# Peptides against a protein of PDB entry 8HF1, part 60

Target 1, 320 residues: chain A of PDB entry 8HF1
Amino acid sequence: NVMLYATKPTEVMVSFPHQEQVLTVTRLISAEIEKFYVSLDLMNIGVQPIRRSKSLQCLRDPSKKSFVKQLFNDFLYQMKEYGIYAASIAIISLIVEFDIKRRQAETLSVKLMHRTALTLCEKIRHLLVQKLQDMTYDDDDDNVNTEEVIMNFSTPKVQRFLMSLKVSFADKDPKDICCLVFVERRYTCKCIYGLLLNYIQSTPELRNVLTPQFMVGRNNISPDFESVLERKWQKSAIQQFRDGNANLMICSSVLEEGIDVQACNHVFILDPVKTFNMYVQSKGRARTTEAKFVLFTADKEREKTIQQIYQYRKAHNDIA

## One batch from the design tools (peptide; aimed at target 1 M163)

Design b2_p24_1_s1 (made by RFdiffusion4, then SolubleMPNN; from b2_p24_1, 10 letters changed)
Fold by OpenDDE base, seed 3:
Structure b2_p24_1_s1 (fold): chain B 320 residues (1-320), chain A 24 residues (1-24)
Amino acid sequence: as target 1 above (320 residues)
Amino acid sequence: SLEELRKEFEESDRKFEEQFEAYL
């Protein structure tokens, strides 16, 4: 029952310039993925051998091709929304997922499809890492995980988010920090988590101040080993956050499902607020006297965002 | 009002940019 707490958080809106990073590498990667989609559509993955049910005809499983396309579309979204540095982390998640699906493949044709997707991911990873290294003039320090590289290869939104963390939490006591970061997509949680680990490690003022964790949505109802590991990880991450062993939690919108998280002093909304429920539930986590609720908006979307938040404030006041 | 909310966000954004510039 989040609505009954009397302390209204301070709402902050941070604007960022809408710059499409028109890098040659992002155009090349997008073109390679589009070429792969044409190739994927031509692939005959055959009929999946349905085990024991006698009668159902040779249905192509379009779901497997659709899933491969979904993962690459999610990657393209992350590269566009968060930048090349975030994309270099996001591509590792695709590599892991396609390698698992390749090993689980019951047919040679499905195994070859996932192998081709994996080879493309390895090529994309190489192109991204090479582009991150182009800024390190010193051949000896292969460390693409510096504050400078992270900032230069992040979108203006991510730059403003990282600066908001630095300004808010530099040299503070870790015990005084309880921070939530909301993202729309479950895959973004892992990507932003990896980015934050590297950023915190490269930023002296945040070292030993911020300890991040992440929660991914429960969408895989499948009783597979992956879903058991994911559930174990979620339980561990929530427990670490409750025990104060982690003080920053990255969440997809799934916190709506009644995850009991303590009152937070900072809530960051990294992606656009799309629903009234998301607004109320996320804002309702900022419950301390000096709590901040921080929104990020592109300059071009500023007026639309203000109008939307105004409508949500009115609707919330009519229910309270 | 909508105009009061606009002014609230303009002031919050300005304060953030001042802090951002001071930290660079």
Scores: peptide ipSAE 0.423, ipTM 0.893, DockQ to the pose 0.859
OpenDDE base, seeds 1, 2, 4, 5: peptide ipSAE 0.402, 0.409, 0.416, 0.405; ipTM 0.883, 0.887, 0.890, 0.884

Design b2_p24_1_s2 (made by RFdiffusion4, then SolubleMPNN; from b2_p24_1, 9 letters changed)
Fold by OpenDDE base, seed 4:
Structure b2_p24_1_s2 (fold): chain B 320 residues (1-320), chain A 24 residues (1-24)
Amino acid sequence: as target 1 above (320 residues)
Amino acid sequence: SLEELREKFEESDKEFEEKFKEYL
């Protein structure tokens, strides 16, 4: 039980400027998604036959429209919170999901809906990649994965995070590194993983130093719908991190109680700490006084964040 | 105290900002 350990890591706060860089491309993408929602609401998808699987108390939206909107809303959130570069990776996850759903469609109308969503994702991908290429003189797609492009098209939060990794881990021995990165959303794990792979590959000081993995928390909503592949992948990722074959693990805060990850010397909280349980569980992974527990906050939210962390510390000391 | 926590976070933030200026 992680709550029983009086953890005394060094807590660190990194501030970042609140820049709402409202780029023209992000406005265009948002407007295209809004137009798509209007069109989606007008689509007659019919009533899907309720397959009585016993475990699906999940509100099957009979139209499956809500799930499509959720994925695009999650994408819009990632684009806002992590930037255009992260969004270019996040959109690929939507493309994959909509292609799977298109192939699994039981009706022509549902197939057409997912095809329309997929077409929009490809348009969004093109707009994002084109914007990344504006910084490159070379038309080669591989040239958009430079440290410079990643940094320039990341939000100030992600910039500070990447810089914190560079400062913390440049030219270190990989065996001396055990790092956790906590994010709020399940989809952010994959997005930040892809970003980190490209950043580490483009950053000589981190190349062969950091080996990232990600872990998506179990969906409480339907463990039965976790593909056998996702469950196998989660087990493999955890095992690689235990064996030291990976030294950086990206986790969503939806870590169910019981993912026994080893004690880490660095814990990064990339997204705001919204709950006491998230604070205790994440901080409980940094056990030594030498371990760093790093929080990221916008300058405007700094005082509120400090007050919230103080309340969590107090509450933790009252239980421990 | 809250004040001691604020000071520690302010010190840590300044240390990171100084290091980050080397990369900006």
Scores: peptide ipSAE 0.381, ipTM 0.877, DockQ to the pose 0.758
OpenDDE base, seeds 1, 2, 3, 5: peptide ipSAE 0.376, 0.380, 0.372, 0.376; ipTM 0.873, 0.875, 0.873, 0.873

Design b2_p24_1_s3 (made by RFdiffusion4, then SolubleMPNN; from b2_p24_1, 8 letters changed)
Fold by OpenDDE base, seed 1:
Structure b2_p24_1_s3 (fold): chain B 320 residues (1-320), chain A 24 residues (1-24)
Amino acid sequence: as target 1 above (320 residues)
Amino acid sequence: SLEELEKEFEESDKEFEKKLEEYL
């Protein structure tokens, strides 16, 4: 019933230049993933036993190959949308996932498939970290987690997002801040969380101001893949945010069921608003007129974005 | 109107750029 409240937060649109990050390293990584897909298609992993797990998802990927491709496609998306620095964090999530799948493999062929995927992720991580180190002039400080490195290896969207945090929250009382950041994808939530931890730690004006947490939406499709750990993490993160021990929460757009997050004074939408439901639910978290609802748009997509937001505002007013 | 919303977002973007310039 978030639809019934005519919330009128101050809506802000931040524009960013459309810059294709055409780096040699990103082309090399993409080419290595494509070569891996060819090799993956040639792998004989045998007939996978249909585990009678009640989850419909085990029926969607009987070959276990489509899941591997999905994770790499999600990584390629994050590298493109958020930049090389974010990609260096995102690849860790793939490493963790493929190591788990390698250990859980019932057959040697499936174990080898996940091992090959893991080896590719380790190579990609090395290429990304090496590229981040190319800007560190001092051979002695292998610290790729500086404000400068984060900014220079982030996309214009992420740069404008980080600038918006600095402008909005520098030297403020952490008790006066209740911030939500919405992202589309589950893996983006973890990636942006890791990026924000490093950025806040490298930015003196934010170091004692922002305490981030992240929450991944419940994957309605497979309660079996929601590790007990992820459910515990979600509950802990929500509780920390309710108790004021965290004042910035990164959320995936799939906040479908029942996360009673308190009213916030800042809501950032880092990814494009693709649905009316996402618009209403995210905006409905900013309940006061003093609250800010911040959208990010590429300059080339600005007009189309404004038109879409206008249609959503109109549709919301017709229901309210 | 759509034009009023375009203007609102243009003003908000300009205000952000101004605050950014004041901070840099």
Scores: peptide ipSAE 0.295, ipTM 0.843, DockQ to the pose 0.866
OpenDDE base, seeds 2, 3, 4, 5: peptide ipSAE 0.286, 0.283, 0.188, 0.280; ipTM 0.835, 0.836, 0.740, 0.831

Design b2_p24_1_s4 (made by RFdiffusion4, then SolubleMPNN; from b2_p24_1 with Y2L E7K E8K E19L A23Y E24L)
Fold by OpenDDE base, seed 3:
Structure b2_p24_1_s4 (fold): chain B 320 residues (1-320), chain A 24 residues (1-24)
Amino acid sequence: as target 1 above (320 residues)
Amino acid sequence: SLEELKKKFEESDEEFEKLFEEYL
């Protein structure tokens, strides 16, 4: 029970400028996805071939289109919230998902739908990678994974997060680090993990200091839809963090479900704290005497965020 | 109080900005 230990971590609030980086490439990608939604709505997927229960099948066809739209909406959110560099990693997850669903398609119409979505993802990936390369004047170094490229193509929130990691952990002993990073969405865990791997590899002061892992909360979808591979990865990631083989864990807010994670000395909240439970559970992981609990806020939302944290502190003190 | 919390977050933000200027 995380609530019983009244550890008072140092609460820190890092502000970032609310600049919508209006890049031409992000507008182009958004317009291509909107055109795709119009085409997707016109696609006749047909009635799925009747397995034994007739009634549930007519309800499943909207769910397949809705799932495709959900993945692209999640991608658009990640591009907006984390930037173009993060989007270049996030699009790979969509490519993998649509290729799996294309191979598993029971009908030609469903196979064609997932193929069209996949072709759009490949076009988006090309546009993103090309934009990352436009800053490398040297034709010889195709390496879009430099500290400079990562920083320049990240949102102000992600820039301040990466700077906070560098300042907090430069040249430290990896054994003295136990860091949690909380994000709202499960897909963001994989995206930020890939970004951090590249950032740590490009930043000498963090090489061999930070070893990241990620943990996706259990799907509310039945345990049968979690791939055996995903469950194995989750168990391995938790074990590596427990054994000290990983010292930074990226978590979706769904860690509320009983994952015994060690007492941490750093907790970063990359996304807005939307619930009292998220506040208490995440803060309750910062259990060392010198533990830091770091919040990120846009300047325009600073006052509202401080008021919300004040209300959560008051409510927590009334229960403790 | 809310004002004491605002002041603590301002102090902590200024400390982080100084640390960022030293490491950039």
Scores: peptide ipSAE 0.319, ipTM 0.850, DockQ to the pose 0.861
OpenDDE base, seeds 1, 2, 4, 5: peptide ipSAE 0.310, 0.318, 0.307, 0.314; ipTM 0.843, 0.848, 0.843, 0.847; seed 2 fails the geometry check

Design b2_p24_2 (made by RFdiffusion4)
Pose (drawn by RFdiffusion4):
Structure b2_p24_2 (pose): chain A 320 residues (1-320), chain P 24 residues (1-24)
Amino acid sequence: as target 1 above (320 residues)
Amino acid sequence: EEEEDEEILEQRREIAEEFEEEAE
């Protein structure tokens, strides 16, 4: 009876070769951000509330410097984990966030700090577009060139995920498919969403089948990439997925708990599984029959992750 | 530095081709 309304989806793996080498432009951007941090640390904005540790044992920077560093560190993480083009999208989210803070800002000193951060972010955007541009010698067709650069300017993890995404839904009806993708970090959702938008508008077979939509938790990141203060579109993403308008969801441990959704065909956990409860809930989200469940881990982490999953399965058996 | 970058890109291209073959 439970299997009538419940389903044990087939759980499969998608391993990918994990490499440690990085590109030189990554070193250059790291040096540029380090120079910016060193300069900003001494910004000496108007006196701010003292921020100490959780236990007050060690001091902390003012909340605003912490916020700027946090955003920049998130951008660096997105670049380190998902390739150059992921950073090319993520830098636009940083531009939008710094513009919004400039609007919200309430002092000349803080405003100046945010404007200079915007300037550096735009310089970084131009740097990213520059390395993306210095590969058009391969060919001139920007669509297949977008597909090729995405396959080439991405980590093996990103290549492998997008490869599985293409193969799983090559020419199926958009109506027939209902899938979710889970990622860990907040701005990674918007970054990878924008990457999927480009890829959908980069391939002929997937162009009219997949509809990517992303949503996150609190401290709601901006939904657009336009910097126009107000937008005309009003319909929500969750309501879209419930209404079938959107079929590809990019969330980060937000939809895993509580949020009712129709039974989904596929679930892709882009970032490695960490918690037993979250594993159980994410698997349960693939509530439809013949549901497919996908995981991505590094080759070096295969044994550890498989052993961890066995621990989980055996824990499910033990509890039962 | 440019040669190292090219070598890394070539390796990535080879991995991408291997993925295509495995998908088939």

Design b2_p24_2_s1 (made by RFdiffusion4, then SolubleMPNN; from b2_p24_2, 8 letters changed)
Fold by OpenDDE base, seed 1:
Structure b2_p24_2_s1 (fold): chain B 320 residues (1-320), chain A 24 residues (1-24)
Amino acid sequence: as target 1 above (320 residues)
Amino acid sequence: AEKEDEEILKKNREYAEELKEEAE
């Protein structure tokens, strides 16, 4: 069900069914991560030298354990919120990060910690890929990246989002499309980007229509080589979006950092709007009456979401 | 466990079909 709440921009709320049931593979993976946390807490890695980043004195956990736990917690969130297909993409990012951290390890104990985390990620990846393959009827087509597999192994939120993109943009001129997708978490940007690449490639009506990019927030914490690559990617992605070489941009709350994203004709809020600032900043990118501002809500949270958006709209009108 | 997974995946397929029907 689609509800219209405002005409400038056209504010639309789209509902999806709440999923309470959890796949066995998701439970198994969660239990393996919990076991790993117990093991991680018992690891003696010693006191690590605090690399003074020039910018923010965010005390990197001298144990580096908090960063490992953060990555797995973000993965667990993505698996829960977006489904096991999205999780199969998200786990690759963890593998890359832990392999980099393993290679950069200054001590054998830290190297072993990152190696153990990497081994767990590889196990998780195999469990996810196996579960995705079990539903491909054709034993011969190892391609888990079909529209059907993506849809069947995504949460109702992601299914509704993907269908909303298909309906909104099927067979349109790419030049007429300027789309923003807002997500809550930084790591979700890359996960949803990977999912969209595969979905667009598997969907003929979108294959030559949508060119996605993602914007990763400034990693204020890490002056490491990763943060340089991320900054280069971010600059390139923003430039491609400005030049019209990309027409869909996935963003987190990064708009607070003064990244000037152009006005867009479509703004999708994939995750719940938790702050007034997110509402104002995201809605402020849809400037015309023809522009659509689309909110996604679970059916169970619909009334609460309606009231929250009404309060934000009222507060915005009182300040403007 | 397998039956529960089948029920989850069935609901996901049914919802994907409903979404396709809404789009046509």
Scores: peptide ipSAE 0.634, ipTM 0.956, DockQ to the pose 0.856
OpenDDE base, seeds 2, 3, 4, 5: peptide ipSAE 0.616, 0.632, 0.627, 0.625; ipTM 0.953, 0.955, 0.954, 0.955

Design b2_p24_2_s2 (made by RFdiffusion4, then SolubleMPNN; from b2_p24_2, 9 letters changed)
Fold by OpenDDE base, seed 1:
Structure b2_p24_2_s2 (fold): chain B 320 residues (1-320), chain A 24 residues (1-24)
Amino acid sequence: as target 1 above (320 residues)
Amino acid sequence: SEEEDKRILEERRKYAKELEEEAK
C-alpha cells in the first residue's frame, strides 16, 4: 500500500505565468470543431446494430458520435493547456484513431462520419503546421521541431516544465535518472511524449540524457477498447523503464492499475493534483528524501494550490 | 488579430528567455 510509505520527498512547487490570451489559430480551430459538432449532430448514422457482446458496451454511444466529440474535446483541452505545438502532435493521434475507426466502420454512415472527422483533423493539422512554420524565418529549415519553436508555441506551463527538465537533467548520467511525469489525461501522455522526443532531440544537453517513454492508464471502461498496439506499447514501455532503457516515464493514473513502477528520484506533476489519491500515489513513487516531487501551478492558482497540497500532506501524515 | 498573435508569441519568447536566465 503506497500510503504506508510516509516517504518525505522534497516537495517543490514551480509556478508559471497565467496567459489568458489565445492565438487566432486556436480560436479558428475551436470554431471549426464547434461547427463540426453541429454538423455531427445532424448526421444520420442510423441505428447502429448493438452488438450483443457482453459487459460495458452499453456505454457505447450507438452512434459513436460521443467518442468523436470526446477525442476533439481532449484535443481542444491539449491545445489550450499545452499550446499549439503540443496540439500539432495531438492531432496526429486523432487522425490515426479516426482512420482506424473509419476502416473498422460497419456502416457507410459511420464510415462517412469518421471520414468527415479525418478531413477536419487534416485541416487542423495544416493550420497548426502552417502557424509553426510562420515563425521559421529561415526559408531553408522546414524543421518546426527546434527548441525555440517548441518553447515559443508551448504554454507557460509547458515552457516551465521543459526548463525544469533541462535544469534538472542537463549533462547528467542517464543511469542516475529515474523520472516520472504525471499528467491528468490519457491522451496527454502521448502528446507530451511526442513533444519531449522533439525537445530532447533539439536540446544537446538532454539528447543523450533523457530517454522518454509513455504509459497510458487502462481505460476504466474496458481493456477491450485499448488497441492491441496500445497494450503492446504499455508493456514495452514499462519494461524499457524497468531495464533502464528509458529513464523518463509519462503516465496518467497508472498507479491505480497495480503497475509496479520502481521508485523514482524525480516526480513531476504537470497537471493540477485534483485528488488526494493522485497526490499520495504520485508522491509515493518518490521514496527518498533526496527525491524531488515537483508540482506545477499557475501564479493565479498558487495560493489555492499551496492550501490544497498542505491539506493533502496533512491528511497523508495523519494516515501514515 | 495578427498583432495579438505577435504579442502572445513575444510574451512566450520573453518568458522562455527569463527561464533560460534563471537556469544559469
Scores: peptide ipSAE 0.677, ipTM 0.967, DockQ to the pose 0.829
OpenDDE base, seeds 2, 3, 4, 5: peptide ipSAE 0.666, 0.675, 0.673, 0.672; ipTM 0.965, 0.967, 0.966, 0.966

Design b2_p24_2_s3 (made by RFdiffusion4, then SolubleMPNN; from b2_p24_2, 9 letters changed)
Fold by OpenDDE base, seed 1:
Structure b2_p24_2_s3 (fold): chain B 320 residues (1-320), chain A 24 residues (1-24)
Amino acid sequence: as target 1 above (320 residues)
Amino acid sequence: SEEEDKKILEEQREIAKKYEEEAK
């Protein structure tokens, strides 16, 4: 019966310019990762014991190499889609992951593989931080976490998103705000969360207004100690959002997991809506006519995006 | 090149300024 009320939120399409130009640091980092992949493919790590993880969907990476490549591919995606500031946060997550995997390594060869990946991540982190510091005119302010630095080193999509938050929520009562931000990938949730924490802290109009949290979908990764901590954190974050102690939640395809998130007055779709289910589920969280459902699109993809959303809207109305 | 990077960053700054102007 809840499906019958066609949620009629105000749909807003926000456009941003497509940036084709790539920073030298981004090209350098991409080339270093590609060189690392060649080296990784040459590494003989032997036959690894198949841990019978009870979770069906553990990417049985029998080589443990595909997981390493996945993390770097996700990082490359984040650097491209969100910019080098977001990448400087994303790389820390890789450092943590590879350090855990290095410590948990059952063989010397696997330990060495994760150590090599970690060394590359540290190099990448230094390159990113150095580039962020090069724009701080004040030699003394080691603080790369200013509103200006965040904006200048973010992609046009992220800039437009941050400005949309500022315009929407500046000097509002925190209690009147219930905001969802949908992203495609689980790792993006944490990256955008870290970016938002720094942005909000550096933006006086938002500092006491927005309290962000993020929700990562169930780790299909082995029930490693990390997955237990992430699950505990996820439960706490959801509870804080339900209790109103957090008023902005960043989430991926979490709605497929049956996580009941309350109705929100703002829903931002930061990444392209690739599926009808994502459209219906995300829009279904904006239940009132006063609620805003905001989509971001590159100018080049605007027409295609409008047509896709029209088709999804039509299909949704035909089912309702 | 450093000059190309400067152009990219300047473009990003100009985009940010336009958004601030649209917000006023």
Scores: peptide ipSAE 0.467, ipTM 0.918, DockQ to the pose 0.855
OpenDDE base, seeds 2, 3, 4, 5: peptide ipSAE 0.258, 0.289, 0.465, 0.358; ipTM 0.823, 0.843, 0.917, 0.876

Design b2_p24_2_s4 (made by RFdiffusion4, then SolubleMPNN; from b2_p24_2, 10 letters changed)
Fold by OpenDDE base, seed 3:
Structure b2_p24_2_s4 (fold): chain B 320 residues (1-320), chain A 24 residues (1-24)
Amino acid sequence: as target 1 above (320 residues)
Amino acid sequence: DEEEDKKLLEENRKIAKEYEEEAA
């Protein structure tokens, strides 16, 4: 009976500098979203045609405004945490979502609300793309997707993450790589996926080495609202990762509930570990020999993060 | 405002270069 001692993954904590300064465009976009929230609160979307019971539809209206605010709050979070390059990708997801909701609107007032949100997203997209282009004016190449532009317009956290990927995987055999990247929010999965596609394409040492895929967590809303397309995409993404056609998977905390993913040799935690469960489940995916479990922390939060991870490690050893 | 943006972008370039030097 060879007791296969499951080698514990090597835990690595990588620090990045805290930046308090923000770009002028980030402040402008934040102010435009706050102005939009004031206008949204004044919108009467409950103007129902007189014929059906007024009471049931008034109860559905707050949820529609709350959903619009949630999407913009998630965008503001991504712009702050990942930078304006990531925000230029994230805004496209809002445009698609608000266009779907506009087309599905049962009333003119709800249709107008989603149209106003869409117009704001188009303005935000223009402001972001213009700022990314301001650095390329001296180069005849209008390409905003260069390694330099990605790095310069990303937060120190994202810069440190991208460099950690380059150092870990430059010129390696794609077959030897099985990497997970954990993010907190479902919308971040697609944003970081788009960023990684552009970064890998612009970085020769990672080109043909890393093939990324992403998995969006299940909506906490009824499985009936997961589009058949989203389920097909998730199934295809998981299958590509199992077959080795993809070797890097970006996922939210939802890998917790039973996605059978193979043992990985690298696990990156891009966002702060907020729960003991997230720590145990994400670390439990780093199961190969010499597996690495990499955490990112701001220098300002380093001591607090070390203490929190120590407590989680102790609690995990007391249960095991 | 534009000078502050330039300073922030130059800091980001410096941080990226420091990470490349640490990797070598």
Scores: peptide ipSAE 0.479, ipTM 0.921, DockQ to the pose 0.845
OpenDDE base, seeds 1, 2, 4, 5: peptide ipSAE 0.479, 0.466, 0.446, 0.313; ipTM 0.920, 0.917, 0.913, 0.852

Design b2_p24_3 (made by RFdiffusion4)
Pose (drawn by RFdiffusion4):
Structure b2_p24_3 (pose): chain A 320 residues (1-320), chain P 24 residues (1-24)
Amino acid sequence: as target 1 above (320 residues)
Amino acid sequence: SLFETALEMGPESEEPIPELELPE
C-alpha cells in the first residue's frame, strides 16, 4: 500500500575523474583578489560596531567587510569548483548584489567601498570573458562553440553532470520529464542556473525540452541579471514548477524539506551527499514510479562515499 | 512525513550501487 503512493527510486552513481591542476588565470585572479583584500582591510570606514567571535574569544572584522569578503570568497569557490564559465556567470550576480548594496548604502565611505568593489568585479568579468574569448580560434559557430567551451572550460565534475543531463533527456517531451538538481552553496544555484541557460541555448536537442528554474532560501538572492530595480515578471518559481511551467529545478536544500511538489522523474545531487536525513528526503522527493536518482562524487572519494551510503542503508534497515 | 514513509516502505537492499553508462 505504501508503494502505491511511495516509491523506492533506482539509485545510481555518476563518477567523474577528479583532477587537482588549475589554470594560470586562476592564479592571476587569486593575486588580484588578494591585493584587493589587503587594500580593503585598511579601508578604515566610519567606526563600526565591534564584532567579536561567537564566544567573544577572538575579534572579527566589521560586518560589512565580512560581507564583502564572504561574497568574494563565494565567487572564488564557484570558480574553483565549477570552472571559468561558472565564474563568468557568478561575477554578474556579484555585480547585481554590489549595485543593490550601493542603493541600500547609507554613507559616503561605505558607498565608496561598494563602488570600488563593483569596479573590481567588473574587471574580473572582463578577465573571465577574455579567457573565454581566447579560444574562438577553434571555430566561429558560437552555439556549438558555446557547447565546446562549456565542455572544455569546466571541471570534470561539471562536464560529467551536464553530460548526464544531456543524455538523460535528449529528445523527450518537456511535459514527460520532471527533475530536480540539488547543490550546496547559495550563489552556486544561480551560477549553475545561468550555465544551464547558456547550454540550453547552445544545443539543438535539448533546446525546447528543458526549462531551468532556480530558487533559494532566505536572504533571497536577486532573481535577475539586469540591474533594473524593478521587473515585470511576477510569477514565482515554486508555483511555476507546481504548474509545470518549469521542469528543471535548481535548489539548495530548500525544497528537500516540506515544500510540496509533484512527483519528480529524476533527482540529481550535484554536490556530494552529506547527511543521512537529507539523503532520505532527497530520495523521497523522487516520489514517482521508475524514478531515477543520480549522485556525483570524485573518483578519489568513491570508496568513502560508497561506504557512507552503505552506512546509511544499513542504518535504514536497522531503524526499520 | 517522508522519513516515516521511508520506514513504512520497509528495509532497503544492500546490493552495490550501479553506475550509469555514459558516452565519451

